# Designs tried in a protein design run: peptides against a protein of PDB entry 5Z08. Part 323

Target 1, 168 residues: chain A of PDB entry 5Z08
Amino acid sequence: RQKDEWAKKTSSLMKQLDWFIGEHLGAMLAAEELGGPVVGELMEIDPDDLSAGFNAHGKLKKATSQPDLDRRQRRIDDIWGPQDEQGQAHKRKRGADEALAASAEMRDLIEQLMNKLVEAGGDNSATYVEIPRESAAARFLVRSKVAMFHPNDARRLRLVDFGRDLDD
Target 2, 222 residues: chain B of PDB entry 5Z08
Amino acid sequence: GLPRLIDAIEEASKIPAKRRQTPIKPTIEKLTTHLYTHGASPDSLLRLADLLTLRNHLDQASLAAITRNLYPSSTVSDEVVLRFIGALGHGQLKPTLALQALFLRWLVMVYHLLENPGVLGQVYGVLFDLLDTAAIRPQLCHLLALVTRRKHVRPFRIQAILTLSRQTGGDPNLTGLLRVFKNYYPEIIVGDATKGRASAFKHPDPQWRQHLDEIQQRRSEA

## One batch from the design tools (peptide; made by RFdiffusion4, then SolubleMPNN)

Design b2_p29_4_s3 (from b2_p29_4, 15 letters changed)
Fold by OpenDDE base, seed 3:
Structure b2_p29_4_s3 (fold): chain B 168 residues (1-168), chain C 222 residues (1-222), chain A 29 residues (1-29)
Amino acid sequence: as target 1 above (168 residues)
Amino acid sequence: as target 2 above (222 residues)
Amino acid sequence: MILRYLDPEEQVRYLIEEISENIAKAKKL
């Protein structure tokens, strides 16, 4: 009975994590990969902002100071102009695709890290996952104090062993 | 009353100081005087927590003055606590580290008035992960010393404190926190990290405590 | 829910810590 309760709770928490990655974190990670702000500096990144790109300072390229009227007119022209609509739709789609890719990368990385920790059976040397690059996802997990790099190899990442108890 | 003062400050907080028609300082002084005399109700505490933690156009001196006079007239809700916890750490949207240190000090001083002290135990990890932030570490260690239970004393946290203690040259606050951990698990091998000077985690402001007690007593008589 | 008050880094850490704890508890039973 208690085992089933812990299993159900684990499943619920995993679903919440998956939801959070897909609905919020993926877009923020995609922005960081594109040279935008570090995750958490901007809590709300519109996919449209992802399509606009970031300047060399990691700030949203200010859409030029065209008066609010011109933005509205450009939005209207972008809505009614066939070529500009396709261009905006393509940009929005690209931003969405980048967010999806970042979400998938984060999910896969967390899964690998958790699996390696379980498989290692207490051997810390066996807990490392090899990562192809220092991604926004990897950096995020390290900043979150969830994972740590190998001291001598930034291509090796391990999960913090939160489950270990002193009463064990 | 207090709600009207908060209303005026909330409206002023939306406007840059240079664009305000009237100086906000007199209203802040009225607010802090009222808080000092009567304390803040749970509803007022929540509104003030939002003003203190959310990015607005209030100056740092005003925010600090409100925080120093934030006497609860009754209990402190989980929501108020979590507003302050969510305001901790690094980030452009976060309050200054100086203000965060005042929030942590406040949480220490009102800990006995929390409706649910267990809420801090639920966010223990959030607090613990901020120990590397030197500017808030003294108050953070004090709060953690109050909050720590047996369930929070984990191998990874022991190792993290030991590592940070070595890196900081044996910060007395970290040594104090390790002693709290050792109270739950006497068998913890902490080496020389506990042989140094440790903080005693004394009440940070005895005068503030006395004044809080006076405000709390008036409520019990009403 | 406590998560609504936390930043993204804190939310992910909270969830992974809780998941890990629940897995460990389930293995002891």
Scores: peptide ipSAE 0.630, ipTM 0.856, DockQ to the pose 0.820
Fold by OpenDDE base, seed 2:
Structure b2_p29_4_s3 (fold): chain B 168 residues (1-168), chain C 222 residues (1-222), chain A 29 residues (1-29)
Amino acid sequence: as target 1 above (168 residues)
Amino acid sequence: as target 2 above (222 residues)
Amino acid sequence: MILRYLDPEEQVRYLIEEISENIAKAKKL
């Protein structure tokens, strides 16, 4: 009975986390990954805002009319396609795709971190997940104080063991 | 009355100081005088919490003055508490760390008036995770000392305090918080971290407390 | 719900802590 209640609560919380990642966090992570603001500096990043891209200062590029001829702008414009209606649709789609990718990465990373912690059975050395890169997702979890990098290897990340009790 | 003063300040808060037709300072002074004399109702507290925590065009001195005079005439709702908690930490949309320290100090001073003290226990992790922010750490440790229960004393938090204590050279507030943890679990190995000077977490403003008690008493008689 | 007052980092931290605690409790039973 109690075990079932804890399992139900866990499932509910996991659904809330999954929802939050998909509906809010994914877009913010995608923005950070694209050189936008750090997650939490802008609470509401519309996927449409992702399509506008970010300047070198992490601010949303307003459609500045002036062709600042900087090669970086051309690459961004090339990445984002022509500013025609089709280009805007492609930008919006790309923003949505980046948000989905970031959401998937975050979900997968959390799952791996949780699984490794469970599998380690209390061995802290075995709790590390190898990450291919320092992603926005990884940085976010560290900033959130949910995860920690290995002191000697930034490619190794572990979940904080929140479940451990002193009565254990 | 207080609602009209809040209305005027809310409207002024939407406008940059240089574009205001009238100085806001006289209205702030009227507000703070009213708060000092009568306190704030739960509804007024919520509105004032919004003014204090949301990004607006009010100057820091005015925000600090309101916070220093934020006497509850009644209880403090969970919503008011959570507005202040949500305003803590780093971010461009958040209040200054100096103002956050005043909010935390306020929460300490009104802790006994919370409708549900358990709400702070629910956000214990949020508060605890801000301990690395030096500017607010003294007030955080004090608030956490009040809020901490056996359920909050966890191995990861003990380790976090110990690590941060070493990094800070033994901050007395962290030492004080660690002693609170040790009161729940005497067996906690804290090493030299508890041998140092610890904060006693005394009431931060006895005069403010006395004045609050007078305001609270007047309401009970009305 | 408390989560509506928290930043994204705080929300995720809250949820993962609660999940971890519930998993641990479920394992002890």
Scores: peptide ipSAE 0.629, ipTM 0.858, DockQ to the pose 0.801
Fold by OpenDDE base, seed 5:
Structure b2_p29_4_s3 (fold): chain B 168 residues (1-168), chain C 222 residues (1-222), chain A 29 residues (1-29)
Amino acid sequence: as target 1 above (168 residues)
Amino acid sequence: as target 2 above (222 residues)
Amino acid sequence: MILRYLDPEEQVRYLIEEISENIAKAKKL
């Protein structure tokens, strides 16, 4: 009975985590990968902001202050000009695809980290996952204090063992 | 009354100081005087917590003055507590670390008035993970010393404090927190980290406490 | 209820810690 309750709670929490990754975190991670703000600096990244891209300083590319006349004309041209609907649709689609890719990467990384921790059976040396690159997902987990890099190898990442008890 | 003062400040907080038609400082002074005299109701506390924690155009001196006079006339709700907890850490949308330290001090001073003290235990991990932030560490360790229960004392947290203690050259606040952990698990080997001077986590402002007690006593007589 | 007050890093931290604790409890039974 108690085992089933813990299993149900675990499943519920995993669903919440999966939902959060898909609905919010994926877009923020994608923005960070594209040279945008670090995850958590901006809570709401509009998909349109992802399409606009980021400058070398990680800030949203403000539409260059073209003189007021050209802004009005660009706004008019954006309103009445052939909205290259295909170009905007392609940019929005690309932003959505990047968010999906980032979500998938984060889910996979968490799963690998959790699996390696379970498989290691208490051997800390066996808990490391090899990562192909330092991704936004990997950096995020380290900043969140969920994971740690190997002290001598930034390509090796391990999950913090939160389940260990002193009564064990 | 207090609600009207909060209304005026909320509206002013939406506007940059340079674009305000009237200075807000006189209204802030009226608010802080009212808070000092009467305290804040639960509803007023929630509104003030939003003003203090959400990004707005209020100046840091005004925010600090409100925080220093944030006497609860009654209890402190979970929502108020969680607003302050969510405002902690680094980020462009978060309050300054100086203001966060005042929030943590406030939580310590009103801990006995929480409707549900267990709420801080639920966010224990959030608080604990901020220990590397030097600017808030003293107040954070004090709050953690109040909140810590047996269930929070875990091997990974012990190791984290030990590591951070070594990195900081033995911060007395971390040593104090380790002693709290050792009260729950006497067998914890803390090594050299406990040999140093530990903080006693005394009440941060006895005068503030006395004034709070006077405000709370008036409520019991009403 | 609590998660809505936390930033993304704190939310993920909270969830993974709670998951790990529940898994550990379930394994001990």
Scores: peptide ipSAE 0.632, ipTM 0.858, DockQ to the pose 0.799; fails the geometry check
Fold by OpenDDE base, seed 1:
Structure b2_p29_4_s3 (fold): chain B 168 residues (1-168), chain C 222 residues (1-222), chain A 29 residues (1-29)
Amino acid sequence: as target 1 above (168 residues)
Amino acid sequence: as target 2 above (222 residues)
Amino acid sequence: MILRYLDPEEQVRYLIEEISENIAKAKKL
């Protein structure tokens, strides 16, 4: 019974993470990869903004006249509010594809990191995943303090062992 | 009353200072005087939390003055707490680190008035991950010292504090937090990191506490 | 409820931490 409750909770949390990656984080990661703002600096990246590209300063080429004030609250509402069906329609195909690719990369990276941690059986040297490049996804996980680079090799990334207890 | 003062400040906050028809300073002074005298209701606290945490055109001195006079007349809701927590860290849309330090200090001073102190325990990781931010570390460690329970004392957090302690040359606030961890797990090997000077996490402002108690007492008599 | 107040980095960290803890608890049983 208790094991089933933990499994159910884990599944629910995984679904929430997957949803967040797909609906919000992927677009932000794609923007960062395209030379846009670092994830979290601009929470609202309209797919149209992705398609417009970024200037050398990581600013959107289209000056959206919207005052900075309404952006944060709209961002929270856009993240958690009912997805207005209308906002999905104008996703330029390219921005959507880039966000999808970034979402897939993030999901895969998290999965690899979690699997390696489980497989290592407590051997910290075996917990590292080799990453082909320093992606926006990898940088994001490090900034989030979820993952750490190997001190001598920035191509090796490991998950923080959150599950370890002192009573173990 | 306080709601009308907040209305005026909210409207002024949408407009750059150079484009305002009237100076906002007199209204801020009226608001801070009212807060000092009567405190803020839960509804007023929420509105003020939004003004303090959302990017607007209010000047830093005004925001700091409001924060220093943010006496709750009642309890502090989870929503108010979470507004302040969400305002912490680095980012273009976040308040200045100086203002964030005032928010953390405020949370320490009103901790006993939280409707649900457990809400801070739920966001413990968010708070803990900000320990590398030197400007807010003193107040953050104090808040964490209040919030920490056995469940929060984890190997990865111990290692993180030890690493950061070495990097900072033994920050007394980190040493203080490690001592709190040791209260739950005496067997924690921290080496020389706990032998150093530790912060005592004393109340940040005894006069502010006394004035808060006077405001709270008036509510209990009504 | 809590997640709506957090930045993306904090949201992901919160979720991964909670997932990891639940997995660890489930393995001990």
Scores: peptide ipSAE 0.629, ipTM 0.856, DockQ to the pose 0.798

Design b2_p29_4_s4 (from b2_p29_4, 15 letters changed)
Fold by OpenDDE base, seed 2:
Structure b2_p29_4_s4 (fold): chain B 168 residues (1-168), chain C 222 residues (1-222), chain A 29 residues (1-29)
Amino acid sequence: as target 1 above (168 residues)
Amino acid sequence: as target 2 above (222 residues)
Amino acid sequence: EILRYLDAEEQLRYLIEQISELIAKQKKL
């Protein structure tokens, strides 16, 4: 009975986490990767807002026609095509694709971190996941106090062992 | 009455100070006087929590004055508590750290009036993760000292306090919190971190407590 | 639900902490 209740609650929380990553966090992570605001400064980023690109201050660029668009904006504009209806559709699609990619990266990273913690059997040295880069996802996990980098190697990330008890 | 004062302040909070037709200060003074005399009902308390925690055009002095006079006339709901908890930390939409310190102080002072004290235990991690924020740490440690139960004393939290204590040169509030942890697990090896001066977590404002008790007594007689 | 009052960082931390604690409890049984 108690095991079944815990299993149900775990499943429910996992679904909430998956939803949170996919429907909320992914777009924000994608925005950060695209040079937008740091995750958490804006409550919600619409994929359409991702398509508009960000200025040097991480603010959404208003569709103002000013010619001196910075190199990052050119890359965004090159990525997102002309301001015609087709270009706007391509922009929206690519914003959605970046949000999906960021969501997938975060899910995979959390899964790896959790699996390594389980496999390590209490050995903290074995709990590290190797990350290819310091992504928005990795930075967010660290800011959230969910994960920590290895003191001497920023390519090694571990999950905080929340489950460890003193009665163990 | 209090609801009408809150209505006027809510409407004024939507408008930049320079665009208001009437000064808000007289209405704030009436509100704070009313709160001091009668306290806030649960419904009024929720509305005031929204005014204090949501970004609006009210000035910091007015927000601080409301917070200092935020006497509950009855209980404090989970919703009110969670509005204040959600307002803690860093962010452009969050209140100033000075105001957050006042909120934490308020939560300490009204802890005995919470409808469900267990709600703070559910958000214990949120509170604990803010310990690195020096501006709110004194009040935060005091609140955590009240909220901490055996289930919250975890190896990672012990290590976090020990690390932060070393980094801060032995903050007496962290030492106090670590002593609370040690009360649940006497076997915790804290080394020199507990040998220093610890905060006693005394009531932040005895006069405020006395006045709150007077307001609460009037409710029991009505 | 508590999550509606928390920011994104706090929500993630809350979820991961709760999941981790439940997994640990399930392994002890």
Scores: peptide ipSAE 0.655, ipTM 0.888, DockQ to the pose 0.772
Fold by OpenDDE base, seed 3:
Structure b2_p29_4_s4 (fold): chain B 168 residues (1-168), chain C 222 residues (1-222), chain A 29 residues (1-29)
Amino acid sequence: as target 1 above (168 residues)
Amino acid sequence: as target 2 above (222 residues)
Amino acid sequence: EILRYLDAEEQLRYLIEQISELIAKQKKL
């Protein structure tokens, strides 16, 4: 009975986590990767806002100020095509695709971190996941105090062992 | 009454100070006087928590004055508590660290009036993760000292406090919190981190407590 | 729900902590 209740609660929380990553966090992570604001500094970013691009200060470009198109923004604009209805649709689609990609990266990273912690059997050296880059996802996990970098290697990330008890 | 004062302040909070027709200070003074005399009902506390925690055009002195006079006439709901907890930490939309320290101090002083003290235990991790923020650490450690139960004393938290204690040169508040942990697990090896002076976590404002007790007594007689 | 009062970092941490604790409890049984 109690084990089943815990399993149900775990499943519910995992669904909430998945929803949180997909519906909120993914767009913010994508924004950070695209040179937008750091996750948590801004309110919720609509995927449509991702399509508008960011200025050099990480703020949404207002439609009117064309001139200081930073080279990065030109690349984004070149990638996102003309301002016609088709271009806007392509922009929105790409913003959604970037948010989905960021969500998938975060989900995968969390899964790997959790699995490594379980597999390590208490060996802290075996709990590290190798990350290909310092992604927005990895940085967010560290800022959230969910994960820690290896002190000597920023490509190695481990989950905080929240489950360990002193009664063990 | 208090609701009308809150209404006026809520409306004024939407408007930049330079665009207000009337100075807000007299209304804030009326509010704080009312709060000092009568306290705030649960409904008023909720509205005031929004004014204090949400970004608006109120000045820091006014927000601090309201917080210093935020006497509950009754209990403090989970929603009020959680609004203050959600306002803690770093972020452009969050209140200043000075105001956050006042919120934490307030939570310490009204802890015995919480409808559900267990709510703070549910957000224990949120509070604990803010220990690196020096500006709020004294009040945060005091609140954590009240909230801590056996279930919160975990190896990762012990290690985090020990690490932070070394980094801070042995902050007395962290030493105090480690002593609270040791009360639940006497076997915890804290090393030199506990040899230092620990905070006693005394009530932060005895006069405020006395005045709160007077407000609470008036309600029990009514 | 507590999550509605927390920022994104705090929400993630809360969820991961709660999940981790439940997994640990399930392994002890």
Scores: peptide ipSAE 0.656, ipTM 0.887, DockQ to the pose 0.794
Fold by OpenDDE base, seed 5:
Structure b2_p29_4_s4 (fold): chain B 168 residues (1-168), chain C 222 residues (1-222), chain A 29 residues (1-29)
Amino acid sequence: as target 1 above (168 residues)
Amino acid sequence: as target 2 above (222 residues)
Amino acid sequence: EILRYLDAEEQLRYLIEQISELIAKQKKL
């Protein structure tokens, strides 16, 4: 009975986590990867705001016509194509694709971190996941106090062992 | 009455100070005088919590004055507590760290009036993860000292306090919190981190407490 | 629900901590 209740609660929380990653966090992570604001400083980034791009300070560009299109803006504009209706549709689609990719990366990273913690059997040295890059997802996990980098290697990330008890 | 004063402040909070037709300061003074005399009902507390925690055009002095006079006339709901908890930490949308310290101090002073003290235990992790924020650490450690139960004392939290204690040169508030942990698990090896002076977590404002008790007594007689 | 009052970092932290604690409890049984 108690085990079944815990299993049901775990399943419910996993669904909430999956929803949170897909519906909120993915777009914010994609924004950070695109040079937008750091995840958590803004409550909600509309996927449409991702299409507008970010200035050198990570702030949403207001559509003001000022000509000093910094090279990063040109790359964003080149990446997103002309300001015509087709260009806007391509921008929206690409923003959605980047949000989906960021969501998938975060899900995969959390899964790897959880699996490594389980497999390590209490050996802290075996709990590290190798990450190909310092992604927005990896940085967010560390800022959230969910994960920690290896002290000597920023390519190695481990989950905090929240489940360990003193009565063990 | 209090609801009409809150209405006027809510409307003024939507408008930048330079664009207001009337100064808000006289209305804030009326509000704080009313709160000092009568306290705030649960409904008024929720509205005031929103004014204090949501980004608006109210000045920091007004927000601090409201917080210093935020006497509950009754109980404090979970929703009011969670509004203040959600306002803690870093972010452009969050209140200043100085105001957050006042919120934590307020939560300590009204802890005995919470409808459900267990709500703070549910968000224990959120509070604990803010211990690295030096500006709020004294009040945060005091609140955590009240909230901590056996279930919250975990190996990762002990290690986090020990690490932070070393990094801060042995903050007395962290030493105090670690002593609270040791009360639940006497076997915890805290090393040199507990040898230092610990905070006693005394009530932060005895006069405020006395005035709160007077407001609460008037409710029991009504 | 408590999550609606928390920022993104706090929400993720809350969810992962709660899940991890429940998984650990299930393994002890």
Scores: peptide ipSAE 0.655, ipTM 0.887, DockQ to the pose 0.780
Fold by OpenDDE base, seed 4:
Structure b2_p29_4_s4 (fold): chain B 168 residues (1-168), chain C 222 residues (1-222), chain A 29 residues (1-29)
Amino acid sequence: as target 1 above (168 residues)
Amino acid sequence: as target 2 above (222 residues)
Amino acid sequence: EILRYLDAEEQLRYLIEQISELIAKQKKL
């Protein structure tokens, strides 16, 4: 009975986490990756705002035409194509796609971190996930105090062991 | 009455100080005088919590004056508590750390009036994770000392306090909190982190407490 | 209900902490 209640509560919390990542966090993570504000500085970013890109100060760019050559700027410019209806639709779609990608990255990273913690069986050395890059997702997990980088290797991330008890 | 004063301040809070037709100070003084004399009802506390925690055009001195006079006439709801908790930490939309310290001090001083003290236990992790914020640490440790239960004393939190204690050169508030943890688990090896001076977590303002008791007594007689 | 009062970092941490604690409790049974 108690185990079933805990399982049900776990399932409910997992659904809330999935919703939070997909509907709220993904767009903010995508914004940070695009050079927008750091996640948590703004309450909510609409995927449509992602399509509008960010200036060097993390503020929403108004559609100004200057072709800055940097690859990041080209991605922004590809997001910022001509203000025709088709261009706006393409921008919205791209913002949504970036938010979805960021959501997927965060979900996958959390899953890997949780799985590694379970598999390690108490061996802290085995709890590290190797990350290909320091992503907005990884940084957010660390800022949230959910995860920690290895002290000597920023490519290794581990989940905080919240479940460990002193009565164990 | 208090609701009308809050209405006037809410409206003024939407307007930049330079664009206000009337100075807000006289209204703030009337509010603080009223709060000092009568306290705030649960409904008024919620409205005031929103004014204190949400970004608006009120000046820091006014916000601090309201907070210093925020005497509950009755209980403090979970919603009021959670408004103050949500206002803690870093962020452009959050109140200043100085004001956050006043909120934490207030929560300590009204802890015995919480409708559900368990609500703070539910957000224990939020509070605990702010211990690295030096400006609020003294009041935060005091609040955590009140809130801590056996279930909150976890290995990762012990390690976090120990690490932060080393980094801060043995902050007496962290030492005090670690002693609270040790009360639940005497076997916790705290090493040198507990050998130092610890905060006693005494009531922050005895005069404020006395005045609160007088306001609360009037409620019990009504 | 609590989540609406928390920022994004605090919300994520709250959720992960609660999930982790529940998983740990389920493993002990």
Scores: peptide ipSAE 0.655, ipTM 0.887, DockQ to the pose 0.783

